# Peptides against a protein of PDB entry 6FBK, part 68

Target 1, 90 residues: chain A of PDB entry 6FBK
Amino acid sequence: EDTGVRVELAEEDHGRKSTIALRLWVEDPKKLKGKPKDNGAIEFTFDLEKETPDEVAQEMIESGFFHESDVKIVAKSIRDRVALIQWRRE

## One batch from the design tools (peptide; made by RFdiffusion4, then SolubleMPNN)

Design b2_p25_1_s3 (from b2_p25_1, 11 letters changed)
Fold by OpenDDE base, seed 4:
Structure b2_p25_1_s3 (fold): chain B 90 residues (1-90), chain A 25 residues (1-25)
Amino acid sequence: as target 1 above (90 residues)
Amino acid sequence: SMADYEFDKTVEVKGKTFNVYRRKE
């Protein structure tokens, strides 16, 4: 499923740390119910052991980056990328 | 690439930091 939201590594992952740096941006705004205020990118860390995509997505909503109705779309985008990164580490 | 972006601001919420970049004009 294409969420319209892209999530990529913001730094090279050597598979040694439980924390990774991610970059998120909207590639297809039509997939979102709300219209993000910014058309840029958001960089943040993600703790593979302590954080969840849903929690981080909610934090982004509270920050005003996305409409509350899009929390699940944002969470899914993060989850999918994190899963891919985890699979690569194995 | 990030060459097309510039740093805009840092947003902190619940102890988490988000660095926001905007597309260059």
Scores: peptide ipSAE 0.751, ipTM 0.932, DockQ to the pose 0.902
Fold by OpenDDE base, seed 3:
Parts: sequence; structure tokens; C-alpha cells
Structure b2_p25_1_s3 (fold): chain B 90 residues (1-90), chain A 25 residues (1-25)
Amino acid sequence: as target 1 above (90 residues)
Amino acid sequence: SMADYEFDKTVEVKGKTFNVYRRKE
């Protein structure tokens, strides 16, 4: 599903480490209930073994990047990308 | 592409680091 939030690898994944670099940005702000603070992109590392999309999304909310009402859509966007990456590693 | 962006700032919350890039005007 098109969440309006895009998440991509910020670096090539060789499948050798549990951490990956991700880049997230809003492609369609109309899909969000709130208005993001910035219209740019956010890059961050994601530990496939220790972190969860929900936790990272919540941290983004606490940072003020997104409205609290959009935590689930942000988390879903991260989760969907992470799942694809993990499946490609198999 | 990232050519359309430039580094803005780094935000840290509860030990998590986020690098923020802004779209170029």
C-alpha cells in the first residue's frame, strides 16, 4: 500500500551486518494526518536485531518530525522496507 | 535523488541519531 512515506536503503546492503542505513521522506503529504515539520529526508541506521519499526517511528514523533497521529503509518513504511530487505537477504 | 537535498542538521533522541536533509530551493 502507498503510505505516502518512502523508505529506501541509504547505502548498499551486502547482507553482512545486522545494521542497515535507511532514508525516509514524505512523498505524498496528503496521506498523513499531520503536517511534517520538514519536507526533506531523514537518514538513520536500523538494527535488524535490536530495533523495531514502531520504536523508531515513535522516536521520530518525539523528535517532532511527524505528528503523533501518524506514528503507525511511519512505522508501517519502515516495516515494509525492512521486510523487503530481509527477504532479499534470504 | 540526493542531489536534490543538502545536509541540514543532526537530531538525537534517546540515543537514536537522525540526519536531516532539506530539499534544495
Scores: peptide ipSAE 0.750, ipTM 0.931, DockQ to the pose 0.897
Fold by OpenDDE base, seed 2:
Structure b2_p25_1_s3 (fold): chain B 90 residues (1-90), chain A 25 residues (1-25)
Amino acid sequence: as target 1 above (90 residues)
Amino acid sequence: SMADYEFDKTVEVKGKTFNVYRRKE
């Protein structure tokens, strides 16, 4: 599903680390219930062994990047990208 | 591409670090 939120690798993944660098930005604001505070991009690390998309999404909400009503769509965007990365590693 | 962005700030919440970039005018 097109969440309107894009998540990409911020660095080349060689499959050697449990952490990856991700970049997230809103591509289609209409898909979100709330209005994002900024129209830029967010870079962050994601620990494939310790973190979950839902937890990171919640942290983004707490940071004020997104409205609380959009936590699931943000989490899904991260989850889908992480899954793809993990599939490529296998 | 990131050529369209510039570093804005770093936000930390509960030990999690987020680097924020803003679109250039």
Scores: peptide ipSAE 0.750, ipTM 0.931, DockQ to the pose 0.892
Fold by OpenDDE base, seed 1:
Order: structure tokens, then C-alpha cells, then sequence
Structure b2_p25_1_s3 (fold): chain B 90 residues (1-90), chain A 25 residues (1-25)
């Protein structure tokens, strides 16, 4: 599904660390119910062993990056990218 | 490309750090 939110690796993944660097940005704001306060990009680390997409998405809401009504679409975007990265590692 | 972006600010919440980049005008 096209969530309108893009998530990509912010660094090359050699499959050695349990943490990865991700970059997230809104590609199609029409897919979101709320309006993000910025049209830029957010970079953050994601711990493959300790964190979940839902938790990180909620943290982004608390930071004011997205409206609370869009928490699930943001979480899905992160989840889908993380899954692809994990599949590539195997 | 990140060449179109510039560092804006760092936001921390519940111990997690988010680096925010804005599009260059």
C-alpha cells in the first residue's frame, strides 16, 4: 500500500549492527489526515531488537511531527521498510 | 538527495533523538 510516507536507509546497512539509521519524509501529504508541520525529513536510529514501529510512530506524534490521527499510517511505513531490510539481511 | 536539505534541529522525546532536516529554499 502507498502510504504517502517514505522511509529509507540513511546509511549503508552491512547487516552487522542491531541498529539502523532511517530517514522518513512525506511524499504525498494527501494520504494523511493531518498536515505535517514541516515538509522536510526526519532521521533517527531504529533498534531492530528493542523498538517497534508503533512505539517510534507514537514518539513522532509526541514530538509534534504528525497528527495523532496518522499514527497508524506512519507506523505502517516504518514497519514495511524495516521488514524489507530484515528480509534483505537473511 | 540530501543535497536539497539542511539541518534544522534535534528533537528528543522519551530519550529518543530525531534529527530534523528542512528543504532548502
Amino acid sequence: as target 1 above (90 residues)
Amino acid sequence: SMADYEFDKTVEVKGKTFNVYRRKE
Scores: peptide ipSAE 0.751, ipTM 0.932, DockQ to the pose 0.900

Design b2_p25_1_s4 (from b2_p25_1, 12 letters changed)
Fold by OpenDDE base, seed 3:
Structure b2_p25_1_s4 (fold): chain B 90 residues (1-90), chain A 25 residues (1-25)
Amino acid sequence: as target 1 above (90 residues)
Amino acid sequence: MMEEYEFDKTVEVRGKKFVVYRKKK
């Protein structure tokens, strides 16, 4: 499903680290209930062993990047990318 | 893709750092 939010690796993944760098941006704002404060991209690290997409999404909400009503769609976007990365590592 | 963007700011919440890039003017 197209969430309208894109998440990609911000660095090459060699599959050796538990932490990866991700880049997130809104590709289709019409998919979101709220209007993001920024129209750019957000880069952040993600610890595959310690962090969860839901937790990071909540932090993004608290940071004011997205409306609270969009927390689940943001989390899904991160989760889908993380899952893909983990599948490629296996 | 990132050629269209430039550094804007960093935001930290509960110890989590987010680097924000904005589209170039």
Scores: peptide ipSAE 0.754, ipTM 0.929, DockQ to the pose 0.890
Fold by OpenDDE base, seed 5:
Structure b2_p25_1_s4 (fold): chain B 90 residues (1-90), chain A 25 residues (1-25)
Amino acid sequence: as target 1 above (90 residues)
Amino acid sequence: MMEEYEFDKTVEVRGKKFVVYRKKK
């Protein structure tokens, strides 16, 4: 499913650390229920062992980056990228 | 891609740090 939100690695992943750097931005705002305040990109770390996409998405909502109605879309975008990264590490 | 972006601000929630970049105009 195309969420309209893109998540990519912000740095090269050598599979050595449990923490990865991610970059998130909106490619298609029409797929979101709300309108993000900014049209830029957000960079953050993600601990593969301790954090969850849902928790990080909620933190982004609390930060005011996205509408609360879009928390699941944001979480899915992070989840899909994290899963892909973990699969590539195998 | 990031060539068209510039630093905007840093936001912290529950100790989680988010670095925000904005598109250059």
Scores: peptide ipSAE 0.754, ipTM 0.928, DockQ to the pose 0.897
Fold by OpenDDE base, seed 1:
Structure b2_p25_1_s4 (fold): chain B 90 residues (1-90), chain A 25 residues (1-25)
Amino acid sequence: as target 1 above (90 residues)
Amino acid sequence: MMEEYEFDKTVEVRGKKFVVYRKKK
């Protein structure tokens, strides 16, 4: 499903670290219930062993990047990208 | 892609750092 939120690697992944750098931005704002605070991009690290998409999404909500009603769609976007990255590492 | 963006600010919540970029005008 197209969430309207894109997540990609912010750096090349050689599969050597448990942490990866991600970049997130809104591609289709119509898919969101609320309006994002900014129209840019957010870069952050993600620890494949310690962090979860739901917790990181919640942190983004608390940071004011997205409305609380969109926490699940943001989490799904992160989860889907992380799954693809993990698949490529196998 | 990032050529159209510029650094805006950093936001930290519960020890996690987010680097925010904005679209260039």
Scores: peptide ipSAE 0.753, ipTM 0.927, DockQ to the pose 0.903
Fold by OpenDDE base, seed 2:
Structure b2_p25_1_s4 (fold): chain B 90 residues (1-90), chain A 25 residues (1-25)
Amino acid sequence: as target 1 above (90 residues)
Amino acid sequence: MMEEYEFDKTVEVRGKKFVVYRKKK
């Protein structure tokens, strides 16, 4: 499913660390219920062992990046990318 | 891709750091 939110690696993944650097931005704002605060990009680390996409999405909501009603779509975007990265590590 | 972006600010929530970039004007 196209969430309208793009998530990519912010750095090359050598498969050695439990943490990865991610970059997130909105490609299609029409897919979101609310209007995102910024039209730029957000970079952050994601701990593959300790963090969850849902928790990170919640933190982004608290940060004011997205409307609270869009937490699930943001979480899904992160989850899908993280899953892909993990699959590629296998 | 990031050539079209510039550093905006750093936001910290619950100890997690988010680096925010904005599109260049």
Scores: peptide ipSAE 0.754, ipTM 0.928, DockQ to the pose 0.901

Design b2_p25_2_s1 (from b2_p25_2, 8 letters changed)
Fold by OpenDDE base, seed 5:
Formats: C-alpha cells, sequence, structure tokens
Structure b2_p25_2_s1 (fold): chain B 90 residues (1-90), chain A 25 residues (1-25)
C-alpha cells in the first residue's frame, strides 16, 4: 500500500540502539483524507522496544499534524519503515 | 530522500514526545 507518506531514517542505523531517529513527510496529500496544515518534515525518535506505530501516529494527530481519519495511514507508514529497519538489523 | 531547510517549529505531545518540523526545500 502506497500511503503517500514517506518515512526514512534521520540518522544512520548501526543496529546498536533500541531507539532510532525517523523523518516523516507527505509526498502525496491526495492519499490523506485531511489536508495537513504544514508541509514540512517531522523528525522524531522511535523506541523499538517501547513504542508502537499506532501510538506515535495518534500522538501526531493529537499534536495537530494530521486529521483524525488519517491515523491509520500514518501509523502504517511508520510501521512499514520500522519493519524494514528491523529486518535489515538481522 | 528530501532536502531539509531550517527548523520551523517544535511540538511536544501530551506524553512529552518531541516532534521537530523542518522546512522542505
Amino acid sequence: as target 1 above (90 residues)
Amino acid sequence: MVELGELVEERVSKSGKVFKVYEIK
């Protein structure tokens, strides 16, 4: 699924930390139900052991970055990147 | 990747999580 939301590492991952730095931005706003007020890149940390994509996405919505209806698409974008990172760590 | 500009804002969630927003060039 192409969410239209891109998530990349904001730092090089050496596979040593449980926390990674991610960068998220909207590439295709048409994939979102709501229209983001901001069009910047959001950088944040993600704890691979303690946090979940759904929880972080919800926090982004509550912080006003995205529409409530887009929580799942944002979460999936984060999840897909996190899964890839974890896979590459093996 | 995307080319970033300056830091334009920073938001802190209810749990204290920090979200830094950078301009996209």
Scores: peptide ipSAE 0.803, ipTM 0.957, DockQ to the pose 0.889
Fold by OpenDDE base, seed 3:
Structure b2_p25_2_s1 (fold): chain B 90 residues (1-90), chain A 25 residues (1-25)
Amino acid sequence: as target 1 above (90 residues)
Amino acid sequence: MVELGELVEERVSKSGKVFKVYEIK
């Protein structure tokens, strides 16, 4: 299902390192329960070996980017993109 | 994908993770 949140690679992935750069932004705010305070694209690194979508999403909530009720939606968005990236690396 | 503008803010989580926010054009 469409989460309304987009997550894309912020850099070309050659599948050589465990860390990737991601870019996340809200495409459809109606899909979120809470309104994001900002309307920009969030760039961050994601360690495929050490981090999890849920933990990173939680950090975003704690940092004030999203409402706590949307943590799972954000986590899913990150998870789906990460999974796709990992599948492409195989 | 979307076109990005200037860096408008930067936030650091408790663990030290950096989140850079860019304006969307």
Scores: peptide ipSAE 0.808, ipTM 0.957, DockQ to the pose 0.889
Fold by OpenDDE base, seed 4:
Structure b2_p25_2_s1 (fold): chain B 90 residues (1-90), chain A 25 residues (1-25)
Amino acid sequence: as target 1 above (90 residues)
Amino acid sequence: MVELGELVEERVSKSGKVFKVYEIK
């Protein structure tokens, strides 16, 4: 499913650190129930051992980036990218 | 893929996680 939300690595991953830098942005706002307050790219770190996509997505909602109804869509976008990164590391 | 511009905002969550927002060109 195309969530309309893109998540990419903000740095080259050599598979050595448990923490990676990610970049998230909305490519198609029509896929979201709520309208994002800004149209920028959000960069943040993600700890592969301590954090979960759902928790990070929830923090983004609480910080005002997205509407509460879109938390699962945002979480899915992060999860899918993280899964690919972990797959490539194996 | 996108091209980034200026850093326009920085937000900190209740847990202290930093989110940096960059302009998209």
Scores: peptide ipSAE 0.808, ipTM 0.957, DockQ to the pose 0.855
Fold by OpenDDE base, seed 1:
Structure b2_p25_2_s1 (fold): chain B 90 residues (1-90), chain A 25 residues (1-25)
Amino acid sequence: as target 1 above (90 residues)
Amino acid sequence: MVELGELVEERVSKSGKVFKVYEIK
C-alpha cells in the first residue's frame, strides 16, 4: 500500500558498494498517525548488509523525526525502496 | 521527484548515524 512516505536514491547506484545514500520525505501526512515536526527531506546512508529498515526507522523516531506510532510506516517505506534497489542490482 | 534547497538541519542518532535535513522547495 501507499505509505505516503517517499524514499529515493540520493545518489546514483552502480552496485559497487554495500552502502547507499537514501532520501526520505513525507508526501501525504494523512497517512501518518502523528504529524511530522519538519517537512524536509532526510538524507542518510544505508548499509545493505548490516542495517535493517526497522532499525533505521527506529533511529529516526528516536532522533525525533517521527512519532513512535509511525515507525512501521517509515520502516515499510525504506524496505520497499531497498528491495527495489537490490532487485535492480541482480 | 522533489526539488531540494539548502541543508537546514543535521542530527546524529545514539548509534552515530547522521541524518541530514534539506529544505523542500
Scores: peptide ipSAE 0.801, ipTM 0.957, DockQ to the pose 0.857

Design b2_p25_2_s2 (from b2_p25_2, 8 letters changed)
Fold by OpenDDE base, seed 2:
Structure b2_p25_2_s2 (fold): chain B 90 residues (1-90), chain A 25 residues (1-25)
Amino acid sequence: as target 1 above (90 residues)
Amino acid sequence: MVELGELVKEVVTKSGKVFKVYEIK
């Protein structure tokens, strides 16, 4: 499903670290219920062992990047990318 | 892919997580 939010690796993944650098940005704002304050790409580290897409998405909402009603959309975007990364590592 | 510009914002959450925002060209 196209969430309208893109998430990509901000660095090459050689499957060596438990942390990865991700980049997230809105590709289709029509898919979101709210309107993001920013229109840039958000870069952040994601710990594959300690963090969850839902928790990180919640932090983004609390930081004011997205409307609270879009937390699940953001979380799904992160989850889907993380899953692909993990599948490629296995 | 997307072309990024300069860093326009940096947010540090209560948990210490850092979110860096770059402009999109």
Scores: peptide ipSAE 0.816, ipTM 0.958, DockQ to the pose 0.869
Fold by OpenDDE base, seed 3:
Structure b2_p25_2_s2 (fold): chain B 90 residues (1-90), chain A 25 residues (1-25)
Amino acid sequence: as target 1 above (90 residues)
Amino acid sequence: MVELGELVKEVVTKSGKVFKVYEIK
């Protein structure tokens, strides 16, 4: 389903390192249960070997970017993008 | 893809993870 949250690579991925740079932003706020504090793009690194979408999403919630009720939506958005990136690396 | 503006916020989590927020143009 369309989460209303977009996640894209913030840099070109050459498949050389275990970390990737991602950017996440809300494209359709009505898809979320809560109202995000900011309306900008969140840039962050994601370690394909050490981190999980759920953990990163939880950190975003704890940082106040999203409401706790939207943690799964955020996590799914990250997971889906990461899955695509890993698929392309294969 | 979107066009980004200036850095408007930087958050560091308890684990040390950095989240940089950029303005969207």
Scores: peptide ipSAE 0.816, ipTM 0.958, DockQ to the pose 0.877
Fold by OpenDDE base, seed 1:
Structure b2_p25_2_s2 (fold): chain B 90 residues (1-90), chain A 25 residues (1-25)
Amino acid sequence: as target 1 above (90 residues)
Amino acid sequence: MVELGELVKEVVTKSGKVFKVYEIK
């Protein structure tokens, strides 16, 4: 499903560490219920062993990046990218 | 895939997580 939110690696993944650098930005704002406060690319680390897409998405909401009604779509975007990264590591 | 500009914002959460926002060119 196209969430309208893009999530990509911010650095090359060599599959050696449990943390990865991700970059997230809105590509199609019409897919979101709320209006994002910023229009830039959000860069952050993601610990494959300790963090979950839902928790990170919630932190983004609490930080004011997205409306609370869009927490699930943001989480899905992160989850889908993380899954692809993990599959490629196998 | 996306060209980024300068760092326009940096947010630190209660847990200490850092979110850096870069301009999109």
Scores: peptide ipSAE 0.815, ipTM 0.958, DockQ to the pose 0.859
Fold by OpenDDE base, seed 4:
Structure b2_p25_2_s2 (fold): chain B 90 residues (1-90), chain A 25 residues (1-25)
Amino acid sequence: as target 1 above (90 residues)
Amino acid sequence: MVELGELVKEVVTKSGKVFKVYEIK
């Protein structure tokens, strides 16, 4: 499913660290229920051992990046990318 | 793929999480 939110690696992943750098941005705002106040790319680290997509998405909501009604959409976008990265590491 | 511009915002959460926002060209 196309969430309208794009998530990509912000750095090359050699599968050595438990943390990865991600970049997230809105590609299709029509797929979101709310309207993000910013239109930039959000860069952040993600700890594959300690963090979850839901928790990080919740922090983005609380920081004001997205409307609360879009927390699951944001979380899914992160989850899907993380799953692909972990698959490539195995 | 996206081309980034200037850093326009940096947010630090209560947990210490850092979110850096860059302009999209």
Scores: peptide ipSAE 0.816, ipTM 0.958, DockQ to the pose 0.868

Design b2_p25_2_s3 (from b2_p25_2, 8 letters changed)
Fold by OpenDDE base, seed 2:
Structure b2_p25_2_s3 (fold): chain B 90 residues (1-90), chain A 25 residues (1-25)
Amino acid sequence: as target 1 above (90 residues)
Amino acid sequence: SIELGRLVKEVVTKSGKVFKVYEIK
């Protein structure tokens, strides 16, 4: 499902390290329940072994990037991209 | 695809997680 939130690799993934660089931005704000403060692209590292999409999404909410009601769709956006990346590594 | 501009914000969480925000052109 299209969450309205895009997540892409911020760097090439050669499948060598457990951490990846991701870039997240809002493509369709109408799909969000709240209105994000910023309208930029958020770049961050994601540890495939230690972090979870839900925890990272929660940190984004606590940092004020998204409304608390949107934590699940943000998490889903991250999860879906991470899954694709991991599938490509296999 | 998007084109990024300058770094407009950097947030460091309690756990040390870093979120860098770049403007979208």
Scores: peptide ipSAE 0.836, ipTM 0.965, DockQ to the pose 0.823
Fold by OpenDDE base, seed 3:
Structure b2_p25_2_s3 (fold): chain B 90 residues (1-90), chain A 25 residues (1-25)
Amino acid sequence: as target 1 above (90 residues)
Amino acid sequence: SIELGRLVKEVVTKSGKVFKVYEIK
């Protein structure tokens, strides 16, 4: 399912580190319940061993990037990309 | 794929996590 939120690697992943760099941006704002404050690409690191998509999504909401009603959509977009990366590593 | 511009915003959470926002061209 298309969440309208895109998440991609911000750097090449050689499968050596537990931390990856991600880039997240809104591709289709109509898929979101709220309107994001910014229209840029958000870059951040994600620790595959210590962090979870839900926790990171919540931090984005608390930081004001998205409305609380869209936390699950954001979390799903991160989760789906992380899962894909993990599958490629195995 | 997108083309990035300048860094327009940087947010640091209470946990110390950094979110950098770049302009999309």
Scores: peptide ipSAE 0.835, ipTM 0.965, DockQ to the pose 0.852
Fold by OpenDDE base, seed 5:
Structure b2_p25_2_s3 (fold): chain B 90 residues (1-90), chain A 25 residues (1-25)
Amino acid sequence: as target 1 above (90 residues)
Amino acid sequence: SIELGRLVKEVVTKSGKVFKVYEIK
């Protein structure tokens, strides 16, 4: 599913650390129910062992980046990218 | 892909997580 939210690595991943740097931005705002406050790229670290896409998405909502109704779509975007990164490491 | 500009915002969550927002050119 195309969430309209894109997530990419913000730095090269050599598969050595459990923490990766991600960059998230809205590519197609029509896919979201709410209107994001900002139109920039959000960079953050993601701990592959301790964090979950849902928890990080919730933090983004609480921080005001997205509407609460879009938490699941944001989480899915992060989840899908993280899965690809993990598959690439193996 | 996108080209980033300046850092326009930095948010720190209750858990201490940092979200940095960069302008998209």
Scores: peptide ipSAE 0.836, ipTM 0.966, DockQ to the pose 0.862
Fold by OpenDDE base, seed 1:
Structure b2_p25_2_s3 (fold): chain B 90 residues (1-90), chain A 25 residues (1-25)
Amino acid sequence: as target 1 above (90 residues)
Amino acid sequence: SIELGRLVKEVVTKSGKVFKVYEIK
């Protein structure tokens, strides 16, 4: 499923830290129910051991980046990228 | 892939998490 939201590593991952730097941006706004307030790339750290995509997505909603109805699509975008990163580490 | 510009916004959550927003060129 194409979420319309892109998530990529903001730095090289050497598999040494439990935290990674991610970059998230909207590629296809038509996939979202609401309209994001910003059109930039959001950079943030993600703790592979302590955080979850749903919790981080919720933080973004509360911060005003996305509409509350889009929390799941944002979480999925993060989850899918994190899964790929973890698979590559193994 | 995208080309980034300057930092245009920085948000700090209740837990102290930082979200930095960069311009997309």
Scores: peptide ipSAE 0.835, ipTM 0.965, DockQ to the pose 0.852

Design b2_p25_2_s4 (from b2_p25_2, 7 letters changed)
Fold by OpenDDE base, seed 4:
Structure b2_p25_2_s4 (fold): chain B 90 residues (1-90), chain A 25 residues (1-25)
Amino acid sequence: as target 1 above (90 residues)
Amino acid sequence: MVELGELVKEVVSKSGKVFKVYEIK
């Protein structure tokens, strides 16, 4: 499912660190229920051992990046990318 | 793929997580 939110690696992943750098941006705003405050790319680290897509998505909502009604779609976007990265590491 | 421009904002969450926002060209 195309969430309209894209997440990519912000750095090359050699599969050695437990943390990765991610970049998230809205590709299709029509798929979001609310209107994002910003239209830029958000860069952040993600700890594969300690953090979860749901928790990070919640932090983004609370920080004002997205409307509360879009927490699930944001979390899914992060989850899907993280899963691909982890599968590639195996 | 996306091309980034200038850093326009830096937000720190309640937990201390840093989110850097760059403009998209």
Scores: peptide ipSAE 0.819, ipTM 0.959, DockQ to the pose 0.881
Fold by OpenDDE base, seed 2:
Formats: sequence, C-alpha cells, structure tokens
Structure b2_p25_2_s4 (fold): chain B 90 residues (1-90), chain A 25 residues (1-25)
Amino acid sequence: as target 1 above (90 residues)
Amino acid sequence: MVELGELVKEVVSKSGKVFKVYEIK
C-alpha cells in the first residue's frame, strides 16, 4: 500500500547499532485524511529495541506534525521501512 | 531520494524525542 508518506534511512545502516536515523516526508498529501502542518522532511532516531512505530507516530501527532486521523498511516509508513531494514539485517 | 535544504525547526516531544525538520528542495 502506498501511504503517500515516505520513510528512508538518513544514514547508512551497517547493522551494528540498535538505533537508526530515519527521514520522513509527505510524498502525496492526498493520501492523508488531514493536512500536515509542515512540508519538510522530519529526521529522527528510532530505537529498534525500545520504540514502536505506533508510539513514534503518536508522538509526531502530539507534536503537531500530522492530524490525529493520520496516526495509523504514519505508523504504517515507519513500520514498513523498519521491517525492510530489519529484514536486510537478518 | 530527496534533496534537503536548511534546518527549519527542531521539535522536542513530551517524551524528549527530537524531531528535526529540514526544508525540501
């Protein structure tokens, strides 16, 4: 599913750290129910052992980046990228 | 991939997580 939200690695992943740097931005705003406040790329760290896509997405919503109605689509975007990263590590 | 510009703002969540927002060119 194309969520309209892109998530990519902001750094090279050598599979050594439990934390990774991610970059998230809206590629197709029509896929979102709400309208994001910003139109930039959001960079953040993600702890593969301690954090979950849902929790991070919720924090982004609470921080005002996205509408609450889009929490699941944002979480899915993060989850899908994290899954790919994990699969490449294993 | 995407080309980024300058850092436009930095947001710290209630949990202390840092979100850096960069301009997209």
Scores: peptide ipSAE 0.819, ipTM 0.959, DockQ to the pose 0.882
Fold by OpenDDE base, seed 1:
Formats: structure tokens, C-alpha cells, sequence
Structure b2_p25_2_s4 (fold): chain B 90 residues (1-90), chain A 25 residues (1-25)
């Protein structure tokens, strides 16, 4: 599903660390219910062992990046990318 | 994928997670 939110690796993944660097940005704002506060690319680390897409998405909302109504869309975007990364590591 | 510019913002969540915002060119 096209969430309108893009999530990509911010660094090359060699499959050696449990922590990866990700970048997230809005590609199609019409897919979101609210209006994002920023229009840039958000870079952050993601611990594959300790963090979850839902919790990180919630932190982004609480930090003011997105409206609370878009938490599921953001979480899904992160989840889908993380899944792809983990599948490639197999 | 996307061309980034300068760092325009750095936000630390209540849990201490750092989010860096870069401009998109």
C-alpha cells in the first residue's frame, strides 16, 4: 500500500549491526490526514532488536512531526521498510 | 533517492531518541 511516506536507508546496510539508519519524508501529502510540521527528511536510528515501528512513530507524533491521526500511516511506512531490510538480510 | 541539504532541525524525543531534519533539495 502506498502510504505517501517514503522510508529509506540512510546508510549502507552490511547486515552486521542491529541498529540501522533510516530517512523518512512525505512524498504525497494528500495521503495524510494532517499537515506535517516539517517538509524535510527525518533521519533517525532504528534498533531492530529493541524498537518497534509503532513506538517510533508515536515518538515522532509526540515530537510534533505529524498529526496524531497519521500515526498508523507513519508506523506502516517504517514497518514495511524494516521488513524489506530484514528479508534482504536472510 | 533524494538530495538533502543542510540540517535544519534536531529534535530529541522524551525517551531521548534523536531526530535530525534535513532540507530536501
Amino acid sequence: as target 1 above (90 residues)
Amino acid sequence: MVELGELVKEVVSKSGKVFKVYEIK
Scores: peptide ipSAE 0.818, ipTM 0.959, DockQ to the pose 0.872
Fold by OpenDDE base, seed 3:
Structure b2_p25_2_s4 (fold): chain B 90 residues (1-90), chain A 25 residues (1-25)
Amino acid sequence: as target 1 above (90 residues)
Amino acid sequence: MVELGELVKEVVSKSGKVFKVYEIK
């Protein structure tokens, strides 16, 4: 499913650290139920061992980036990218 | 990927996680 939210690595991943830098932005706002606060790219770190996509997505919602009704779609976008990164590390 | 511009804001979550917002060119 195309979430309309893009998540990419903000740095080259050499598979050495459990922490990666990600960049998230809305590519198709029509896919979201709410209207995002910003139109920019959100850069953040993600600890592959300590954090979860749902928790980070919740933090984004609580910080006002997205409507609470879009928490799952945001989490999915992060999860899908993280999964790809982890698969690439293997 | 996209081309980013300047940092427009920095948001810190309740847990202390930092979210940096950059403009998209």
Scores: peptide ipSAE 0.819, ipTM 0.959, DockQ to the pose 0.871

